# Ledger of designs, part 184: peptides against a protein of PDB entry 4CIC

Target 1, 148 residues: chain A of PDB entry 4CIC
Amino acid sequence: KVSTKGHYGVQAMFDLAQHFGEGPVSLKSIAERQGLSEPYLEQLIAVLRKAGLVKSVRGAQGGYILAREPRDIKVGDIIRVLEGPIAPVESVSQDDPEHSLKFDFSVTKSVWEKVKKSIEEVLDSITLADMLKDAEEAQMAQGYMYYI
Target 2, 147 residues: chain B of PDB entry 4CIC
Amino acid sequence: KVSTKGHYGVQAMFDLAQHFGEGPVSLKSIAERQGLSEPYLEQLIAVLRKAGLVKSVRGAQGGYILAREPRDIKVGDIIRVLEGPIAPVESVSQDDPEHSLKFDFSVTKSVWEKVKKSIEEVLDSITLADMLKDAEEAQMAQGYMYY

## One batch from the design tools (peptide; made by RFdiffusion4, then SolubleMPNN)

Design b2_p25_8_s2 (from b2_p25_8, 16 letters changed)
Fold by OpenDDE base, seed 5:
Structure b2_p25_8_s2 (fold): chain B 148 residues (1-148), chain C 147 residues (1-147), chain A 25 residues (1-25)
Amino acid sequence: as target 1 above (148 residues)
Amino acid sequence: as target 2 above (147 residues)
Amino acid sequence: SSMEEEEKLRLEASKEKYEKILEEL
């Protein structure tokens, strides 16, 4: 599963993508728009900044911006930064080398590796630009429903 | 992620698949072969039995068997029984209807729905019979590397 | 207060750890 951290991290990055090119966005404004606590968002942004996905701008109009264009940031990049490598199963302590069960572990491991690969492929196929486009399409569809 | 419960559930079901047609397998023998605690395995088997994936056999040679052929049990069936519906994100309490965030939530939700669908497709594409075949192929490949 | 924010952050970190444990489940 994607963590709450991954979920909110994608929301915060998506908010920054919506404001890309408009200048720096305050943490307060992101928190208000995304329904996040400002202190929690500060922790997320600190990790994203350290990973080079976000830049801090100083001054009276200070805040945060995307460090790259929305098309150059995959959802998978955000998740890998916040959660680390996508693991389908938590590593049960591999520490018992003595049990002859290496083979059964291989087959079950292969199932989880297939799941991992599928998640990685999906998350790496979606950019922040794709999310912006999907948002625009959904807004247009809602606008049309109010005019009918 | 698949839970430890899902992981061990698939291991236990795979052990039962390896012994399918040989008669009932004791929980002790599954626990020993899969490196599981017997009490934990008993809890897993109870859930799997209630869902109709496993049958209990009574008697001196009692134990458990698969309720269906290995080809008729998907990994996705096991996971759905043990963990419920595959959710890509834990449901943050949807309870705050007032925030205008419905739209941003829609786009982010769509990402997670795509992840969910991909996981379901993978897990529903793998049967216990496929796992048995993969095990046999891997055993043959190892046997050939030693000669 | 700074203490309430720190307690809230600790609670959020504990929830995140619990969610991480639940995701680890």
Scores: peptide ipSAE 0.140, ipTM 0.716, DockQ to the pose 0.013; fails the geometry check
Fold by OpenDDE base, seed 2:
Structure b2_p25_8_s2 (fold): chain B 148 residues (1-148), chain C 147 residues (1-147), chain A 25 residues (1-25)
Amino acid sequence: as target 1 above (148 residues)
Amino acid sequence: as target 2 above (147 residues)
Amino acid sequence: SSMEEEEKLRLEASKEKYEKILEEL
């Protein structure tokens, strides 16, 4: 599962993509548009900035911008930054040493590796530019439904 | 992500698949082979039984069997039974009603729907029979490395 | 039983830790 952190991180990055080329966006404006608390968004943006996906701009019109073009940021890049490696199964914490029969059931591990690979392939196939295009197509489709 | 419940559920179902046709398997024997606590396995088996993936057999040689052939049980079926619908994103608990700005960002939703669909396709493409075959191939490969 | 409640709490704490790791992953 993608965490709330991953989900909101993708939303915040998508908001920055929608404003790409318009200059720096304030955290307040992102928070308002995305329905996020500003403190929570600050934490997300701090991680995304540290990873080099977002850039801080200082000044009176300061804020944040994407550090790369929307086409050069995959959803998978955002998720890996926020959540780390895409893992399909929780690592059972080794805390029970007796039932730590590492039944490395290679077969069950292989199932989860297949799931992991599939998730990675999907998330790496979607860029912020693809999301922008999908949003535009959805808005056009809604606009046409109101004119019919 | 698959929960520990899903993971161990697939392991328990795979153990039952390995013993399919040999008769009922005791929870104790599954627990020992899979490194599970017997009480935890009882909870998993109760859910799997209620969903009709596992059958209880009563008697002196009582235990559990797969309710279907291994080829007729997908990994996706097991996961859906144990975890419910495959959701790529945790449902943000509706507990904060004010930040329940249903920004139905249709676009972010569509990303997660694509992930969901991909997970479902993978898990529905793998049967317990496929897992049995993969285990046999892995054992053969290990056997050939020791000779 | 106190043991069932402790096991339930341990299972809930494990589930919360698992849900939190599931939420982080």
Scores: peptide ipSAE 0.113, ipTM 0.711, DockQ to the pose 0.016; fails the geometry check
Fold by OpenDDE base, seed 1:
Structure b2_p25_8_s2 (fold): chain B 148 residues (1-148), chain C 147 residues (1-147), chain A 25 residues (1-25)
Amino acid sequence: as target 1 above (148 residues)
Amino acid sequence: as target 2 above (147 residues)
Amino acid sequence: SSMEEEEKLRLEASKEKYEKILEEL
């Protein structure tokens, strides 16, 4: 499961992607548009900034921008920054002597490692640019439904 | 997310798969082998039984068996029974009324739906028979490292 | 035995860790 932190982090990064090239956006405006609490968004943006996904712009028109183009930011990059490695395979210390119990545990572990890998592959296949395109396509589809 | 419930449910079902064809297995023996608390296992088995994945056998050699062959039980079937539909994101309450927010929310939702679908595909691709085979292969590999 | 108790504690710690991983998935 992506945590609430991962979910809202992707949402905030997507808002910054929609405004990419328009200059810096205020946290207040992102919070309002995304239905996020401003204090929570400040915490998310602080982490994303520290990871180099977001830049802070100073001045009268200060705010935040993406640090890279939307095509160069994967959803997986955002999730790894906010949540860490998608399921750290912390090495279960191999030292448990009862062969049978270790074995059952290893097989069940391999199932979840397959799930993890599949999640990583999906999240690394989606960029913020892909999300922007999906948004444009959905808006066009809605626009067509209002004109028919 | 597979909860603790899903994890231990898969573990208990795997134990029953290892003993498939040997007759009914006691909950106590499953709990001991899998390092589960017996009361917790009783709750899991009750759900799995109600869903028709496990059968209770009555008598002096009473216990539990798989209701189907290991090849006919997917990991996804176990997880869906124990946790319900696989949801990768906790449903943030959809109630934010502003139209623009709904659109952005729809795109982010589609990302999580793709993740969900991927998890379902993986879990539906793995049977208890596949887990048994992986077990045998790992045991053989360990046996070869000891020789 | 003390070894069984230590093994049980290690198994429980491994399970808790695995549960956290599963809860993050």
Scores: peptide ipSAE 0.180, ipTM 0.720, DockQ to the pose 0.029; fails the geometry check
Fold by OpenDDE base, seed 4:
Structure b2_p25_8_s2 (fold): chain B 148 residues (1-148), chain C 147 residues (1-147), chain A 25 residues (1-25)
Amino acid sequence: as target 1 above (148 residues)
Amino acid sequence: as target 2 above (147 residues)
Amino acid sequence: SSMEEEEKLRLEASKEKYEKILEEL
């Protein structure tokens, strides 16, 4: 499960990717374009900044920029920063040692670990640059549908 | 994230797979072996039964059995029954062309659709028979570490 | 505007649905 936090984090990072090279973007402008609350976005950006995915710029044109090029930021990097390691199942606390559950638990756990690995592989295969390209292609396709 | 319902549903179905061919298993015995509350397991089994993955047997040796062989039940089948379709992002209705927000939403949506498809492919690649085999292999490996 | 409120509700419903999908994944 990508949390709401992961989802909105990817949206905010994608907005910053769309403006990459244009200078710093205000949190207000990101919040308006992405339909996010500004206070919620501030919390997301604080985490992303601490992880080194985003930089704050000071001054009259102050705001935020991507800390790396869009091609050097995977969706998986964003999710791991916001949610931690992708856990498909909340760890049922290991604490009840007594029940014969350990073995059956191990096989069931291996299924979820395979799911986790597959999610990580997909999210690590998609960069912000890939998302920008997909956006451009979809915009071109819509533009053609309006001219027909 | 697989819900607690999906997780415990797979455990209950795996327990029934381990006893496949031995006759009907009581909910009490499944609950005890899998560390589940019996009332919670009753709810799971009711859904799985309605979907035709489990059968109820009546009589003195009454209980539940798999409705199909373990090789004919995918983990994906169990999850889809318990959680519904690994949710298709419902069609954002095509109607309102104006706002730039719809486009960004579509690209972000495509990322999660790729993740969903990948999860479905993994879960549809694993049967209860594969899980039984993995359990046997793990038990053999543990047995060899004690010798 | 009533249209902005309806669009906001539609966006919120789309977000809730997306959150629910993300919460089911």
Scores: peptide ipSAE 0.171, ipTM 0.721, DockQ to the pose 0.010; fails the geometry check

Design b2_p25_8_s3 (from b2_p25_8, 17 letters changed)
Fold by OpenDDE base, seed 4:
Formats: sequence, C-alpha cells, structure tokens
Structure b2_p25_8_s3 (fold): chain B 148 residues (1-148), chain C 147 residues (1-147), chain A 25 residues (1-25)
Amino acid sequence: as target 1 above (148 residues)
Amino acid sequence: as target 2 above (147 residues)
Amino acid sequence: SSMEKEKKLQLEASLKKYEELLKEL
C-alpha cells in the first residue's frame, strides 16, 4: 500500500509540475490548491528537496520548483523517496526480533516479490508529464460536456 | 501493501494445499509448521471458512481441508477474503471525516487505480497449485545443491 | 468457560490493535 505520505507527495509534485516553467511556487499556494496543511507539506517538500526532486528558490518571488522536467520524474521516484523501497507486505521487522516474521518461507516470499515488481513497473511507467497530459484530456472532456 | 493477516492467511492456505487429499489437518499442526500462534490461526481459518475457501471436518481425525482444489484457489481470492478489496493507498478515512482525503483529485486517483489493477492481476494469476509447483521445484534445486 | 471467552476476546482485541498498528506502519 502507498501511505498517505506517498499520496500527498505525488499531489504536491503534480502541482509543481502544473506550474513548471512559470517560476517558483509558494508552499502556501500548493497547500491551498491541494487541500493540504502547510506544515505537513513543508515536511514533504523538505524530503523531496533533499532527494533532489525539488529545488528551493530564494527571493521576493521565492518558493519551490521541480528540479527536473516533468517527463524525467516518475511516480515511482517520488514514492521511493518518501516511503523507501516499495514493499508489498509490511514487515514488522523493527520492534521484536523474535517476532520478526522472518518471511523465511521462500514460496510466499516469491509471491510478494512478484507483487512488488509489478507495483514498481506500474509506478515507473507513469511520469509527471503523463499525469499532466491526463489532466488536460480530462479537462477537455469536461469542457465538452458543458457545451453540449 | 498486504497486511500480516494476508501474509499468514496465504501461508495457512498453502499448508492446507500441501496436505490436500491426505485428509483433515489440525490447526495445531498448521500453526507448528508455519510458525503461527494457534489462536491467531483460528481467527484466520474462521474467516476463510466463512468465505467458503476452507471446510471444517468433524470427528476423531477432525480438522480443516481446502474447500476446493489448489488450482481453483487464487492468491487473490485469499487476500480479498482476509483484507477485502485490494487498495494501493491506505485511506485514513475512518477517524476524521473532515480529513477524509477525498481522493477527489481524478488524476492521482487514476494512478492508484492502475496500481490496484496490476496487483489484482498478479495475485489472480497465482494459484495454490502454482505455489505447490514452485515449492517442489525449489526443493529439487536445493537437493541438487547438496549432491 | 467464561474465562476462555474473555481470553479469546482479549486476544481478538490485541490482534485487531496489532493489525491497526501494522496499517499505520
């Protein structure tokens, strides 16, 4: 599963993609458009910036921009930065080493590895540019429904 | 992500598949082989039984069996029974209805629907019979490394 | 036994809490 953090991270990155080439966007404006709390968005952007997906611009019109073109940022890149490696099963591995479910059962592990690979392939097949295109197509389709 | 419940449910169903045709298996024996607590396994089996994936057999050699042949049970069927619909994103929807992330953003929703579909396709492509075959092949490969 | 039902209910509650914790992880 993708966490709420991954979901909101993709939304914030998509908002930055929609404004790509228009200059720096304030966190406040992203938060307002995406329905996110500004403090939560600040944490997400800090992680994304540290990973080199976002750049901070200083000045009177300061804010954030994508560090790369929308076509060069995969959804999978965003998720891996925010959540780490995509895991199909939550390993309870950290707290009790004795109850660390050693997913030692090779056959069940192989099922989950197949699921993981499939998720990675899907998320790595979608760029922010693909999302922009899908949004434009959806907006055009809505526009046609208002004119009929 | 598949929950621990889904993971252990697949393990328990796979254990029943390994013993398919040998008669009823006790929950105790499954729990011991799979490294599960017997009480936890009882809960999993109760859900799987209610869904018609497992049958209870009564008698001196009572226990559980698969309700269908291993080839007729997909991993996806087990997961859907234990976890419900496969969701790629955890909706924090239960606690604060105001912070119910209305996945109202159509484009981000479409990304997660694509992920969901991909997971369903993978899990529906794997049967308990496929898992049995993979286990046999792995055991043979280990046997060849010891010779 | 009433005690056995109560232990079962406590175990079910503990497992549910564990499943919720695993969803938050």
Scores: peptide ipSAE 0.119, ipTM 0.698, DockQ to the pose 0.014; fails the geometry check
Fold by OpenDDE base, seed 2:
Structure b2_p25_8_s3 (fold): chain B 148 residues (1-148), chain C 147 residues (1-147), chain A 25 residues (1-25)
Amino acid sequence: as target 1 above (148 residues)
Amino acid sequence: as target 2 above (147 residues)
Amino acid sequence: SSMEKEKKLQLEASLKKYEELLKEL
């Protein structure tokens, strides 16, 4: 399952995508808009920056920007950076190697590998640009419901 | 992600599928074959039994059987029973209800819903019968490598 | 037995920690 770290990381990256082209945004402003604690966001942004998904801008109007265009950042890229490899099940293989009938373990492993692949395919199919479009469509749909 | 409970639950159900039609199997035998602690397996089996995926047989040859044919049990059914609804993200919603900004129509939610749907589709596409077939194919492939 | 309760509690704690670790993954 996507961790809280992955979830909030995607939110923070989406906030940066919404402000893409407007210049650097402060961590404070992201934290306020996304309902995140600023210290927690600092940790997320540090990881995202180290991975090259986010850039820091220094100065009086300093803050953070996306390091790439929203279309060039997949949700899968964000998740892999924050959580590492998408694994649906932790490999229990560390504890008792002796008693696992190697065979039964292989079939259950294949199920989880299929799930993993499916998650990766979905997350790699969604860009921050797709998310921006979905947000715009949702806002338009809400706007139309207020005019009816 | 699927919990250890889900993982071991699928293993235990798969063991029961391998022995389907042979009569009831003891928890001890399942635990030994699957590398599970018997007390942990008892907890899993209790949940699976309550959900109607497993039946208990009483008597000297007592134990557990699948409550349905392997083809009629999806991996998704097992996971939903053991873990509840397949959620790709733990709903952070329990701890701080106040700061769930009404942006709950968040585009992020839709991403996670898409992931959820995809997981459900995969897990609902795999039956215990499919797993048995995959096991047989893997055994045949190994047998051919040794001859 | 007190030891069985302690083992059960340790197992439950280990399982809970493993569930927490699985939640963080």
Scores: peptide ipSAE 0.142, ipTM 0.704, DockQ to the pose 0.016; fails the geometry check
Fold by OpenDDE base, seed 3:
Structure b2_p25_8_s3 (fold): chain B 148 residues (1-148), chain C 147 residues (1-147), chain A 25 residues (1-25)
Amino acid sequence: as target 1 above (148 residues)
Amino acid sequence: as target 2 above (147 residues)
Amino acid sequence: SSMEKEKKLQLEASLKKYEELLKEL
């Protein structure tokens, strides 16, 4: 599953994509628009900035911008930064070698690897630009429903 | 993500598939072969039995069998029984209506729906019979590496 | 008895940590 962290990370990155080219946006404005707590958003943005997906702009009109164009940021890139490698089942950490639930069941492992690959393919097929386009299409569809 | 419950549920169902047609297997024998605690396996089997994927056999040679042929049980069926609907993001429980993280962001929701659909398609494409075949192929490949 | 309780508590804590980790996935 994608955690709440992954979900909100994609949401915050999408807000930055909607304002791409308009200059820096404040964390407060993102938090208000996206229904996020500002302290939680600060933690997400710190991780995303460290990964080079977001830039901080200093000054009186300071804030954050996407570090790359929306077309150059995949949803999979955001998730990998926030969650690490996309895995359908967590491998229990290395620490207990005896009760390493060795997913030694080769066949069961292969099922989860197929699921993992499928998730990665989907998330790597969606860019922030694709999300912007989908939002525009949805807004146009709503606009047409109000004119009919 | 598939929980430990889903993982072990698939493992237990696969053990039952390997013994399909041989008669009932004891929970103890499944637990020993699969490295599961017997009490945990009892809980999994109770859920799987209630869903009609497993059947209990009573008597001196009592135990459990698959209720259907391995070809008629998808991995997706097992996961849906144990975990409910396959969702890529846990909906935070209904209890805080104010902080109901309404995944109201239509575009973000559509991303997760695409992921969900992809997971469902994969898990519904794999049967216990497919897993048996994959195990046989893997065992044959190991046999060829030792010769 | 004490070692079995401690093993059971460690197993329950490991299972709970594993369940928490799996919920975060």
Scores: peptide ipSAE 0.109, ipTM 0.695, DockQ to the pose 0.018; fails the geometry check
Fold by OpenDDE base, seed 1:
Structure b2_p25_8_s3 (fold): chain B 148 residues (1-148), chain C 147 residues (1-147), chain A 25 residues (1-25)
Amino acid sequence: as target 1 above (148 residues)
Amino acid sequence: as target 2 above (147 residues)
Amino acid sequence: SSMEKEKKLQLEASLKKYEELLKEL
């Protein structure tokens, strides 16, 4: 499950990917198209900008652009920036110093590490370019359903 | 990501798996071994029992047992019982009825569905028997480091 | 006890962080 922050962050980055090469996009226009709160989007974009995934363009036609091509931005990169490292289950055992020495080979911890790794692999396998392609294919499929 | 409920649920089920065939285990003993709050464990066990993953045994030597063999209980089964279906990202759009009609081919939704599927596949690939084996292998590896 | 309250608060914070984290997964 991706956080609301991760979800909206990917959505905002996808909007910027759809407009990649068209020049700077205003936050207002992204917010309107994606159904996002503009103040919330400002916070997301600030984080994404600080991480170097987006660039701010100044001027009358100012706004935001992707800092890299859509093919060079993984969904995993966006999520790691917004949520931090997909934290393993913080082992509850940090608070009990006496249990610290047992190599709590929590077999349960290994399960969650496997889950984490699988999530990372999936998110790192999807680029914004892949998402653009999926959107185009879906739009073509819808267009075909309207012509039949 | 598995909830604290899921985490502790798996931990409690794993404890019951370690004692499978030894007879009923008291909630107190599980709580002590696993470092769980007994009242919290009671709630977890009640859910797991209702779902048919654990059985209550009555009597002086009463307690809980796994309802099935460890090999027949997937981690995914435990998680689905405790957390419900691994929900996709709850589309925030449930509250806006007007946006309901757009076949929101949210390409973003498809990403989260892929993530969900991957999580389900991992959790359904791990049984309590696999966890028991992993624990034995780890204990042997630790034993070899001490000798 | 104060320690139980703090443990409960920490557990609730961990649970909330984990629920946020689960809403994230």
Scores: peptide ipSAE 0.193, ipTM 0.707, DockQ to the pose 0.020; fails the geometry check

